# Peptides against a protein of PDB entry 5JXT: the designs that were tried, part 57

Target 1, 319 residues: chain A of PDB entry 5JXT
Amino acid sequence: SLLPKKEINVYIGMSEMQVKWYQKILEKDIDAVNGAGGKRESKTRLLNIVMQLRKCCNHPYLFEGAEPGPPYTTDEHLIYNAGKMVVLDKLLKRIQKQGSRVLIFSQMSRLLDILEDYCVFRGYKYCRIDGSTAHEDRIAAIDEYNKPGSDKFIFLLTTRAGGLGINLTTADIVILYDSDWNPQADLQAMDRAHRIGQTKQVVVYRFVTDNAIEEKVLERAAQKLRLDQLVIQQGRAQVAAKAAANKDELLSMIQHGAEKVFQTKGAFGTMAEKGSQLDDDDIDAILQAGETRTKELNARYEKLGIDDLQKFTSESAYE

## One batch from the design tools (peptide; made by RFdiffusion4, then SolubleMPNN)

Design b2_p13_8_s3 (from b2_p13_8, 7 letters changed)
Fold by OpenDDE base, seed 4:
Structure b2_p13_8_s3 (fold): chain B 319 residues (1-319), chain A 13 residues (1-13)
Amino acid sequence: as target 1 above (319 residues)
Amino acid sequence: SLPEDAGYRRGPI
C-alpha cells in the first residue's frame, strides 16, 4: 500500500544579502508598504511588490546587479547568499547518502537556472523540465530520470510544468523550493512522486523563508486548502474560496516581518549564527522545528469552520 | 515598473 506522504515546512532564515535586497524592495515602494496609497493604491503595484519579495526569498541573484562580479563565477557564493540554498545544499547531501532521489519544484524558471549551475558545481546529475521545455524533451527527460539504474539524482521542475500528470515515482523526496498561490498546484507536484508505483515513504520538504512574505503565502495556501476540503465535505458548492487576494490582504502580506527586516543588520536566525556552516545537528534542529510549526499550522486550520476560514485574515490569527 | 530584472547570469562552470 502507498504510505501517506510526510510533509514538513522547513522555515529558513534570510542570508545577509537577502535581508539587504528585501529592505531595498520595501524601501523602493515604502509608501505602498505603509498603506499610504490608500484606496488609490493599485492591486498591480502590490502584486509587483509581492513578486519581488518572493524572488528575494528564493535567491537575490534573481535581481540585476545582485551577483558579485565581473568576473561571474559559479562558486560557494551561489549557496551562502541564499538561505534556501544553504539548507538545500546540506539536505541534498543527506538525501543522496540515504540513497534517495529528489524532485525540486519552483515557480520560477530563473531559479531553476541557478539550481542547474548549482547542480553542475556540486557534481549532481540532474534532469530539467519547465514551461518552455518541448514535449519530446519532456518525455526524454522523464525517461532518462526514470530508467533503471539512472544516474540522475535530481529532477528540477517548475511546479506547473511538473504538475502535468507525469510519473516520477522513482523519486521519494520532494522539495518545494517555493509555494504556489494555489495549494492544489503543490499537491499535484507532490503527486508526481506520491502515487501508485511508489515503494518508499515520500517526504515533502516545503521551504518557507521565515519572517518574510512566504509565511503569509503558506498560511493563505493552508487556509484555502482547508476551506476547499470543508466545502467538498459539506457539499457547500457556493462557498467560493476567494480566488485572489484583495488589496488589504496583499498589503498585510507585504507588511509581515517588514519591520524586523528593516531592523536587521545581518542574516536571520540560523543564518545569522552559522551562515553557510550548518552541520547535521543544525539541519536536524531546523527539520524538527519545521515539523512542530507544521503541526501547529495544520492544527490552527483544522479547528476552524467554513465561516471562520472565510473571515480568517492574517490579522485574526493574533487575536 | 521594477525594471525587468535582467536574467541571472550564469558564471563559467
Scores: peptide ipSAE 0.270, ipTM 0.767, DockQ to the pose 0.310
Fold by OpenDDE base, seed 5:
Structure b2_p13_8_s3 (fold): chain B 319 residues (1-319), chain A 13 residues (1-13)
Amino acid sequence: as target 1 above (319 residues)
Amino acid sequence: SLPEDAGYRRGPI
């Protein structure tokens, strides 16, 4: 029988460069971040801020003038300037030593460009599929990854392109480098490895930037997933969970951790203490803390009914 | 203006 997938949220501190760019994003639209824009503040402006903050959580080199150069070089700076890359780099070494193979999903094809250069730099053999990949090249990449004795360790995928019905059961580890606004897209991505033909325990690592907007993206996705499950179980198909956040929800998400980000001069958490010098014990501590927080997050939403899950404000989960 | 999304520039391959 297929073993249940183990999902762990991996909470990761920002690098010093990420904190600096996160501050710059907030400062450029500080009036909107403080809610001073009033009724004139467009939902589009808030959505743009959210998108830029999510880019920063992924990698600061998604912004002009963040990467050192010219000349631009593929080197250790590609790793130490992003908290997720520091954890990914240590985690991939562990995964490889275990004889596992890994799917890495992102919403951002440009992050896959960074991950591709990282794979080349570390000597990791990889396949890639995104939304621009031709159908024939997509089939060829899947076949190359899935072939018996394939030397391809990593498959890089955009979540949407990877969600399209493919079988990748030759991988047993899934890394969600970022989260989709639709939790069903992430489930569809996990189900590429967690399907009939899988012989190993599938483990899913969901990367989440700690004390940043991504915690609120995760909370919203967990809330929506639980609501979708309850709606299906109760046969109440008419509860179209409003797929899009309102202005106040977006503002609350943008404000989450912003004060602490402005007060911080360096990196966050374990990134401040050890940076790129994370050892195996630090990774075990991050994974254990993540497993605990994942259980707490799930337990919070499991107690809520449909009416509570329709309220975005997290306050209703503490009452 | 938000930081312009000029792209991750791939280093010279």
Scores: peptide ipSAE 0.260, ipTM 0.768, DockQ to the pose 0.277
Fold by OpenDDE base, seed 3:
Structure b2_p13_8_s3 (fold): chain B 319 residues (1-319), chain A 13 residues (1-13)
Amino acid sequence: as target 1 above (319 residues)
Amino acid sequence: SLPEDAGYRRGPI
C-alpha cells in the first residue's frame, strides 16, 4: 500500500547577502511598503514587490549585480550566499547517502539555472524539465530518470511543468524550493513521487525563508487548502476561494518581518551562527523545529471554519 | 513572467 507522505516545512534564515538585497528591495519602494500610497497604491506595484522579495528568498543572484564578478565562477559562493542553498547542499548529501532520489521543484526557471550549475559543481547527475522543455525532450528526461539503475540523482522541475501528469515514483524525496500561491500546484508536484508504484516513504521538504514574505505565502497557501477541503466536505462548491490576495493582504505580507530585516546586521538564525558550516546535527535541529512548526501551522487552520478561512488573518506584520 | 532582471549569468559550463 502507498504510505502517507510526510510533509515538513524547513524554515531557513537568510544569508547576509539575502538580508542586504531584501533591505534594498523594501527601501526602493518604501512608500508602498509603509502603505503611504493609500487608495492610489496599485495592486500591481505590491505584486511586483512580492515577486522581488520571493526572488531574494530563493537566491540573491536572481538580481543584476548580486553575483560576484566578472569573471563569474561556479564556486562555494553560489551556496553560502543563499540560506536555501546552504540547507539544500547539506540535505542532498544526506539524501544521497541514504540511497534516496530527489525531485526539486521551483516556481522560477532562473532558479533551476542556478541549481543546474550547483549540480555540476557538486557532481550531481540530474535531469531538468521546465515550461520551455519540448515534449520529446520531456519524455526523454523522464525515461532517463526512471530507468532501472539510472545514475540521475536529482530531477529539477518547475512546479507547473512537473505537475503535468508524469510519474516519478523512482524518487522518494521531494524538495519544494519555493511555494506556489495555489497549494494544489504543490500537491500535484508531490503526487509525481507520491503515486501508485511508489515503494518508499515519500518525504516532502518545503523550504520557507524564515522572517520573510515566504512565511505569509505558506500561511495563505495552507489557509486556501483548508478552505478548499471544507468547501468540498460541505458541498458548498460555490465558495470560490479568493484566487488573488487583495491590496491589504499583499501589504501585510510585504511588511511581515520587514522591521527585523532592517535591524539585522549580517545573516539570520542558523545562517548567522554557522553559515555554510552546518553539520548533520544542525540539519536535524532545523528539520525537528520545522516538523513542530508544521504541526502548529496545520493545527491553526484545522480549527477554522469557512467564514474564518475566507478572511486573511493578519497577525501583526511586525512580530 | 518574472521581470527579466538580467541577474544570474550561467558561467561557462
Scores: peptide ipSAE 0.274, ipTM 0.767, DockQ to the pose 0.421
Fold by OpenDDE base, seed 2:
Structure b2_p13_8_s3 (fold): chain B 319 residues (1-319), chain A 13 residues (1-13)
Amino acid sequence: as target 1 above (319 residues)
Amino acid sequence: SLPEDAGYRRGPI
């Protein structure tokens, strides 16, 4: 029988470089961030800020002039300048040592470009599929990954390209490097490994930048998922229509953690204490804290009715 | 304009 998947949110502090870039993004549009634009503030402007903040949470080298150089090098700076890369680097070593195989999903094909260079740098054999991958090359990559005795450890996928009906049950670990606004896209990605033909316990690690916009992206996705489940269970199909964040929701998401980011000199959390020198105990602590916070997040939304889940509970960023 | 998203510059492999 297929074992239930274990899903763990992995809450990760920003590197010093990510904090500096996150500050720069907020400062550039500070009037919008402070809500000074009022009702006239463009929803498009807020969506653009959200996208830049999400890029920063993924990797600062997604911005022009962020990478040190010239010359540009594939080296340790690719890891230590992004909190998610530091955790990923330690986690992949553990996963490999356990004899597991891993799917890594992102929304951003350019993050997969960074992850390819990282894979080469660490000597990890990989496959890649994104939205630009030709159908034939997609089939070839899947077959190469799934073949008996495949030496491919990692499969790099964009969440949407990976979600399209493929079987990757030869992997037992799923890393969601970032989250989709639609929780169903992430579920569809997980279901590539968590399907009939899987023989191992599937574990899903969802990376979430702590004290940043990604926490609110995750909360909104969890709220939406619970709402969708309740709507299906109650036969109330009409309720599903409020899928798009409003301006106030977007503003609240942008403001989340912004004050703490402005006050911070250096990195966050374990990234401030240890930098790139995370040990196995630090990783265990991060995973344990993540498992606790994941249970708390789920328990928060499981108790809510449809009417409560339709309200954006902005926990006041000012309490 | 937010920092231009010129993309990741791959180092020489």
Scores: peptide ipSAE 0.272, ipTM 0.768, DockQ to the pose 0.301

Design b2_p13_8_s4 (from b2_p13_8, 6 letters changed)
Fold by OpenDDE base, seed 4:
Structure b2_p13_8_s4 (fold): chain B 319 residues (1-319), chain A 13 residues (1-13)
Amino acid sequence: as target 1 above (319 residues)
Amino acid sequence: SLPEDAGYVRGPI
């Protein structure tokens, strides 16, 4: 029988470089971040800020002129300048040692470009699919990954491209490097490995930048998922889950952790203490803390009714 | 589509 998937949110501190870029993004639009634009602030401006903050949480090299150079080198700086890469690098070594195979999902094709360079740098054999991948090349990549005795350890996918009904049950680990605004897109990504024909325990690691916009993206996704479940269970098909964040919700998401980011001179959390020098015990601690916070997050939304789950206020989750 | 800022320019090495 297919075992239930284990899902763990992995809360990751920003690198020093990510903090600096996160500050710059907020400073550039400080009036919008402070809510000074009021009702006149465009939803588009706030969405742009959210997207830049999400890029920063993924990798600072997603910004022009962020990468150190010339000369441009593929070395350890590709890893230590992004908290998620530091954790990924350690986690992949563990996954490989366990004889597991891994799907890595992102919303951002350009992050997959960074992950390709990382895979080459580490000597990891990989396949890639994104939204630009031709149908034939997509089939070829899937077949190459799934073939008996495949040397392909990693499959790099955009979440939406990976969501399209493919079977990747030859992988047992799923890394969501970032999260979709729609939790169903992430579930569909997980279901590429968590299907009939899977023989192993599927483990899903969801990377979440701590003290940043991504915590609010995750909370909103968890809230929406629970609301969708309750609507189905109660037969309340008319309760339109509020699909799009309003301006106030976007502003609240942007403001989350912003003050602490402005006060921070270095990296966050384990990235401040250890930087790129995470050991196996640090990874175990991060995973254990993540498992605890995941249970707490789920338990918070499981207690809420439909009416409470429609309120996107940070306050209603603490009552 | 938000304009993808031209950030990461390195092709696969």
Scores: peptide ipSAE 0.168, ipTM 0.737, DockQ to the pose 0.346; fails the geometry check
Fold by OpenDDE base, seed 5:
Structure b2_p13_8_s4 (fold): chain B 319 residues (1-319), chain A 13 residues (1-13)
Amino acid sequence: as target 1 above (319 residues)
Amino acid sequence: SLPEDAGYVRGPI
């Protein structure tokens, strides 16, 4: 029988460079962030801020002029300048040592470009699929990854491209480097490894930047997923889980942790204490704290009824 | 799709 998947949110502090870029993004649109832009501030402007903050949470080199150079070199700076890369680098060593194989999902093709350079730098053999990958090349990459005795350790995928019906049960670890706004897209990504033919316990690590926009993206995704589950369970097909955050929700998400970010001169949390020098005990502590916070998050939304969950989800139905 | 800022450019492999 297929074992239930284990899902753990991994809460990760920003690097010093991420804090500086996060501050710069907020400062550039400070009137919007403070809600001072009044009724005329477009939902589009707030969505742009949210997307820039999410880029920052993924990697600061997603911004022009962030990477140190010239010369531009693939080196340790690619890792230590992003909290998620620091944790990923330690976690992948552990995953490899245990004889596991890993799927890494992101929403951002350009983050996969960084992850490819990282894989080359660490000597990790990988496959890649994104939204631009030709159908034939996609089949070839899947077959190369899934072949008996494949030396490919990592599969890099965009969440949506990876969600399209493929079987990757030759991997037992899933890393969601970021989250989709649609929790069903992340579930579909997990279900590439957690499917008929899987022989191992599937473990899903969801990376979440602590004290940042991504905590609110996660909370909203968890709320929506619970609503979707209750709607399906109650046979209430008409409660299309209202997809798009309203203006006030987007503003609240942008404001989350912003004050603490502005007060911070260095890195956050474990990144301030240890930086790139995280040991195995630090990783175990992060995973244990993440497991606890994951249980608390789930328990919060499991107690809510449909009507309570609907009050927090803004009005736009999925067509 | 928001315009991807011309951020990270892969180094030559």
Scores: peptide ipSAE 0.046, ipTM 0.681, DockQ to the pose 0.382
Fold by OpenDDE base, seed 2:
Structure b2_p13_8_s4 (fold): chain B 319 residues (1-319), chain A 13 residues (1-13)
Amino acid sequence: as target 1 above (319 residues)
Amino acid sequence: SLPEDAGYVRGPI
């Protein structure tokens, strides 16, 4: 029988470079961040800020002039300048050592470019599929990855390109490097490994930048998922979950952790304490803390009714 | 403008 998947949110501090870029993004649009744009503030402007903050949470090199160079080199700086890469690098070593194979999903094809260069730098054999990958090349990559005795350790996918019809049950680990606004897209990504034909315990690691926009993206996705479940259970098909965040929701999301980011000199959390020198015990502590916070997050939304889940109660914006 | 598209310079493969 297929074992239930384990899902763990992995809460990761920003690197010093990410903090600096996160500050610059907020400062550039400080009037919008402070809500000074009022009713005239474009929803598009707020969405753009959210997208830039999410890019920063993924990797600072997603911005022009962030990468050290010229000369541009693929080296350890690709890892230590992004908190998610530091954790990924340690986690992949563990995953490989245990004889697992891993799917890595992102919303951003340009992050897959970074991850591809990282795979080459670490000597990880990989496959890649994104939105631009031709149909024939997708089939070839899937077949090469799924081949009995395949030496391909990693599959790099955009969350949407990993969509309908792909079976990747030869992987047992799923890393969501970032989250979709639609929790169903992430579930569909997980279901590439967590499907009939899987013989191992599937574990899903969801990377979440701590004290940043991504916590609010995750919370909104969890809220929406619970609402969708309750609507189905109660037969209230007419409760169209408002698919798109409103301006006030976007503003609250942008403001989340912004003050602490402005006050921070250097890196966040374990990235401040250990930097790139995370050991196996530090990773275990991050995973244990993540498991606890995941249970707490789920328990928060499991207690809410449809009417509560329809309101974006940003109670946490006033504490 | 933070240039949207010209971020990461891929290393020589």
Scores: peptide ipSAE 0.276, ipTM 0.748, DockQ to the pose 0.320
Fold by OpenDDE base, seed 3:
Structure b2_p13_8_s4 (fold): chain B 319 residues (1-319), chain A 13 residues (1-13)
Amino acid sequence: as target 1 above (319 residues)
Amino acid sequence: SLPEDAGYVRGPI
């Protein structure tokens, strides 16, 4: 029998460099961030800010002139300048020691470029599939990864490319490096490992930048998932159509944690205390805190009805 | 489409 997947949100502080870039993104469009544009503010402008903030949460080197160089070198700076990379680097060492194999999903092919260089730098053998990968190369990569006794530890995928019905049950760990606005895309990614033929407990680690826009992306995804479940259960197919964030929702998401980001003169949380020097106990603490917050998040949305789930609850923006 | 700000420069592997 297929065991239920264990899903854990891993809340990760920004590095000092991420905080600096997050501040710059907000400052560049401060009038839009403060809602000063009023009715004239375009939804497109707010969506652009959201996308830049999500890029920052993933890696600051996704911005022009962020990477130190020339010369451009793959070194420890690729890791310590992004909180998610610091946690990933420690987590992958643990996963490998356990004899597990891992799928890493992102929305951003440019982040897969960073992860590819990271894999080479750490000596991790990997496969890669994204939106540009030819059909034949996809088959070859899947077959190489799934081969009995494959030396490929990591599979790097864009969430959309991984959604294409492929079987990767030879992996038992899934890392969602970022989240889709549509939780069904992430579920489809997880279902590459969590499928008939899986023999291990599948564990899903969802990376979430703490005190940033990604918390609100996650909350919105959880809300949408619960709404989709209730709509299916009640046979009310018409309700699902309002899934696109409005301007006020986008503004609230952009504003979430912004004040604390502006007040911060360094990194956040464990990144401020230890940076790249996280030990196994720090990882255990992050995972345990994440498991607690995951249960709390799920319990919040399980109590809501369809009408409540159709309203974006902005109330948690100021706590 | 993410704006293709060509931000990340692959180091020589």
Scores: peptide ipSAE 0.097, ipTM 0.698, DockQ to the pose 0.451

## One batch from the design tools (peptide; made by RFdiffusion4, then SolubleMPNN)

Design b2_p14_1_s1 (from b2_p14_1, 6 letters changed)
Fold by OpenDDE base, seed 5:
Structure b2_p14_1_s1 (fold): chain B 319 residues (1-319), chain A 14 residues (1-14)
Amino acid sequence: as target 1 above (319 residues)
Amino acid sequence: MKITTRDKEIAQRP
């Protein structure tokens, strides 16, 4: 029988560079961030801020002029300038040592470009698929990854492209480098490894930037997933339509952790304490804390009914 | 110097 997948949210502090860029994004649109635009503020403007903050949580080099150079070089700066890369770099060493193989999913093809350079820099053999990958090249990449005795350790995928019906049961580890707004897309992605033919315990690591917008993206995705499940179970198909965040929800998401970000002069959490010098004990502590917070998050939404989940805004989370 | 994927993207930006 297929073993149940283990899902762990991995809460990761921002690097110093991420904090600086996160501050800069908020400052650029400070009137919108403070809600000074009120009912006149465009939903499009708030969505643009959300997208920039999510880019920052993934990697600061997703912004023009953020990468140090010229000359532009692939070196340790590619890792230490993003908290997720620091954790990824340590986690991949552990995964490889265990004889596991890993799928890495992102929403952002440009982040896969960074991860591709990282794989080359670390000497990890990889495959890649994104939304622009030709059908024949997708088949070739899947076959190359899945072949008996494949030396490909990593598969880099965009969540939507990698979610499309493919079998990747030759991997047992899934890293969601970021989260989709639709939790079903992430489920479809992890189900590429967690499928008939899998012989190992599938473990899913979901990276979440701590004290940032990604916590609220995750909370909203968890809420939506629970609501969708309850609606299906109760036969109430009409409820699924309220999926788009309103302006106040977007504003609350943007404001989450913003004060602490403005007060911070360096990195966050374990990134402030250890930076790129995380050891195996630091990784174990991050994973243990993540497992606890994951259980707490799930337990919160499991207690809520359909009517509560429909009214639940991210603000009622702290009462 | 091996041109990385990012180096190619950066070099192609006008």
Scores: peptide ipSAE 0.036, ipTM 0.629, DockQ to the pose 0.111
Fold by OpenDDE base, seed 4:
Structure b2_p14_1_s1 (fold): chain B 319 residues (1-319), chain A 14 residues (1-14)
Amino acid sequence: as target 1 above (319 residues)
Amino acid sequence: MKITTRDKEIAQRP
């Protein structure tokens, strides 16, 4: 029998470099961030800010001129300059020691490029598939990864490319390095490992940058997922899940944590305390805190009706 | 299409 998957949101502080770049993104568009554009603010401008903030949450080297160099090197700076990479680096060592194999999903092919460089730097054998991967190369990568006795530890995938019906049950760990706006895309990614033929407990780690836009991306995705479930259960096919965030929702998401980011000198949370010097106990603490916050998040949305889940305001869940 | 790593893209930048 297939064991239920364990899903844990892993809340990760920004590195000092991420904080600096997050500040720069907000400062560059401060009028839009403050809502000073009012009704004239373009949805496109807000979507661009959201995209830049999400890039920052993933890795600052997704920006031109962010990486130190020339000379450009693949070294420890690739890790310590992104909170998610610091946690990933420690988590992968643990996963490998357990004899597990891991799927890493991202929305961003350019982040997979960074993860390839990281895999090479750490000596991790990997496969890669994204939206540009030819069908034949995709089959070859899947077959190489799934091969009995495969030495491929990591599979790097874009979430949507990984969602296309493939079987990766030879992996038991799934890392969602970022989240899709559509929770179904992430579920489809998880279901590559969590499928008939899986013999292990599938564990899903969802990386979430703490005190940043990604918390609101996750909340919105969780609301949508619960709404979709309730609509199916109640047979109310007419509840068009608001397919796209409106301007006010996007603005609220951009503003989330912005004040604290502006006030912050250095890194956030565990990244401020230990940076790249995370040990196994720090990882356990992060995972435990993440498991607690995951339960709290789920419990929040499980109590909400359809009408409440249609409201983007998280505040209405506490009144 | 050969997937270029970030380092390969950076190294190809003038």
Scores: peptide ipSAE 0.048, ipTM 0.575, DockQ to the pose 0.078
Fold by OpenDDE base, seed 1:
Structure b2_p14_1_s1 (fold): chain B 319 residues (1-319), chain A 14 residues (1-14)
Amino acid sequence: as target 1 above (319 residues)
Amino acid sequence: MKITTRDKEIAQRP
C-alpha cells in the first residue's frame, strides 16, 4: 500500500548577502513599499517587487552583478551566500547517507542552473528537466534516473515541467526549493514520487525563507488549498478562489518582515549564528521547528469556513 | 569538466 507522504515546511533565515539585496529591492521602490502610490500604484509594479523579493529568497546570484568576480568561480560562496543553499547542502548529505534519492523542484529555471553548478561542485550525479527540455531529452533523463542501479542521486525539475504526469517513484525525498502560487502545482510535483510503485515513505521538504515574502506566499497557497477542498466537499462550484491577489494583499505581502530586514545588518536566525558551519544538531532543530510551525499553519486553516477563507487577512507588518 | 548552464551564461557576460 502507498504510505501517506510527510510534508514539512523548512523555515530558513537569509544570508547576509540576501539581507543586503532584499533591502536594496525594497529601497529601490520605497514609495510603493510604503503604500505612498495609493490608487495610482500599478498592480504590475507590486507584482514586479514580489518577483524580485522571491528571487532574493532563492539566491542573490539571480540578479545581474550580484555574483562576486571577475574572475567568476564555482566555490563555497555559491552555498554560503544563500540560506536555502546552506540548508540544502547539509540536508543532501544526510539524504545521501540514508540511501535516499531526491527530486528538487523550483519555479525558476535560472535557479536550476545554480543547482547544476552546485551538483558538479559537490560531485552529485544528477538529471535535469525544465520547460525548454525537448521531449526526447525528457524521456532520456527520466529513463536514466529510473533505471535499476542508476547512479543519479538528484533530479532537478521546474515545478510545471515535473508536473506533467511523469513517474519518479525511484525517489523518496522531494524538496520544493520554492512554492508555486497555485498549491495544486506543488501537489502535482509531489505526486511524481508519491504514486503507485513507491515502496518508501515519501518525505516532502518545503523551503520557506523566514521573515520574508515567502511566508505570505505559503499562507496564501495554504488558504487557497483549504478553500478548494471545502468548495469540492460542499458542491459550491461558484466559489472561485480569487485567482489573483489585489493591490492591498500584494502590498501587505511586500511589507511582511520589511522593517526587521531594514534593521538587520547581518544574516537572520541560524544563518547569523552559524552560517555555513551548520551541524547535524542545527539541521535537526530547523526540521523540528519547521514541523511545529507546519502543524500550526495547517491547524489555523482547518478551523476556517469558506467565508473566512475568501478574506485575505494579512495583518500588516506594522501590527 | 562539463560546463554547466550557469558557467555558459557567465562566460557570455561581457
Scores: peptide ipSAE 0.069, ipTM 0.681, DockQ to the pose 0.102
Fold by OpenDDE base, seed 2:
Structure b2_p14_1_s1 (fold): chain B 319 residues (1-319), chain A 14 residues (1-14)
Amino acid sequence: as target 1 above (319 residues)
Amino acid sequence: MKITTRDKEIAQRP
């Protein structure tokens, strides 16, 4: 029988470099961030800020001129300059020691390029599929990963490309390196490992940059998922229409954690305390804290009715 | 030196 999947949000502090770039993104559009544009502020401008902040949460090297060089090298700096990479690097060592195999999903193909370089640097054998991968090459990559005795440890996928009904039940760990705005896309990604033919407990790790826009992306995705479930259960198809964030929602999401980011010198949380030198106890603490916060998040939305979930709770960006 | 995927992207940046 297929065991229920375990999903854990992994809350990760920004590196010092991420904090500096996050500040720079906010400062560049400070008037928009402060809501000074009011009703006249372009939704497109806010969406652009959101996209840059999400890039920063993933890796600072997604920006032109961020990577130190020339010469450009693949070394430890690829890891320590991004909080998610520091946690990923430790987590993958644990996953490998357990004899597990892992799917890593991202929204960003350019992040997969960084993850390929990381895989080569660490000596991890991998497969890759993204939106540009030809159909035949997708089949070949899936077959190479799924073959009996495959030496491929990691499968790198864009979330949307990985959602295409493929079977990857030879993996038991799923890492969502970032989240889709549509929680159904992430569920479809998880269902590549969590389906008929799986013999192990599937564990999903969802990486979330703490004190940043990604927390609000996650909250919004959780609200939407619960709303979609209640609408299906109540037969009320008409409620599904508010899928797109409005300007005020986008602004609130951009403002979330911004003040604390501006006040911060150096890195955030465990990244400030330990930098890249996380031990196994630090990882256990991060995972345990994440499991607690995940249960609290789910419990918050399970209690809400349709009318409450339709109200964007602008809990103050200042709490 | 094996050209990595990121190195190719960087080398293509103007």
Scores: peptide ipSAE 0.068, ipTM 0.684, DockQ to the pose 0.107

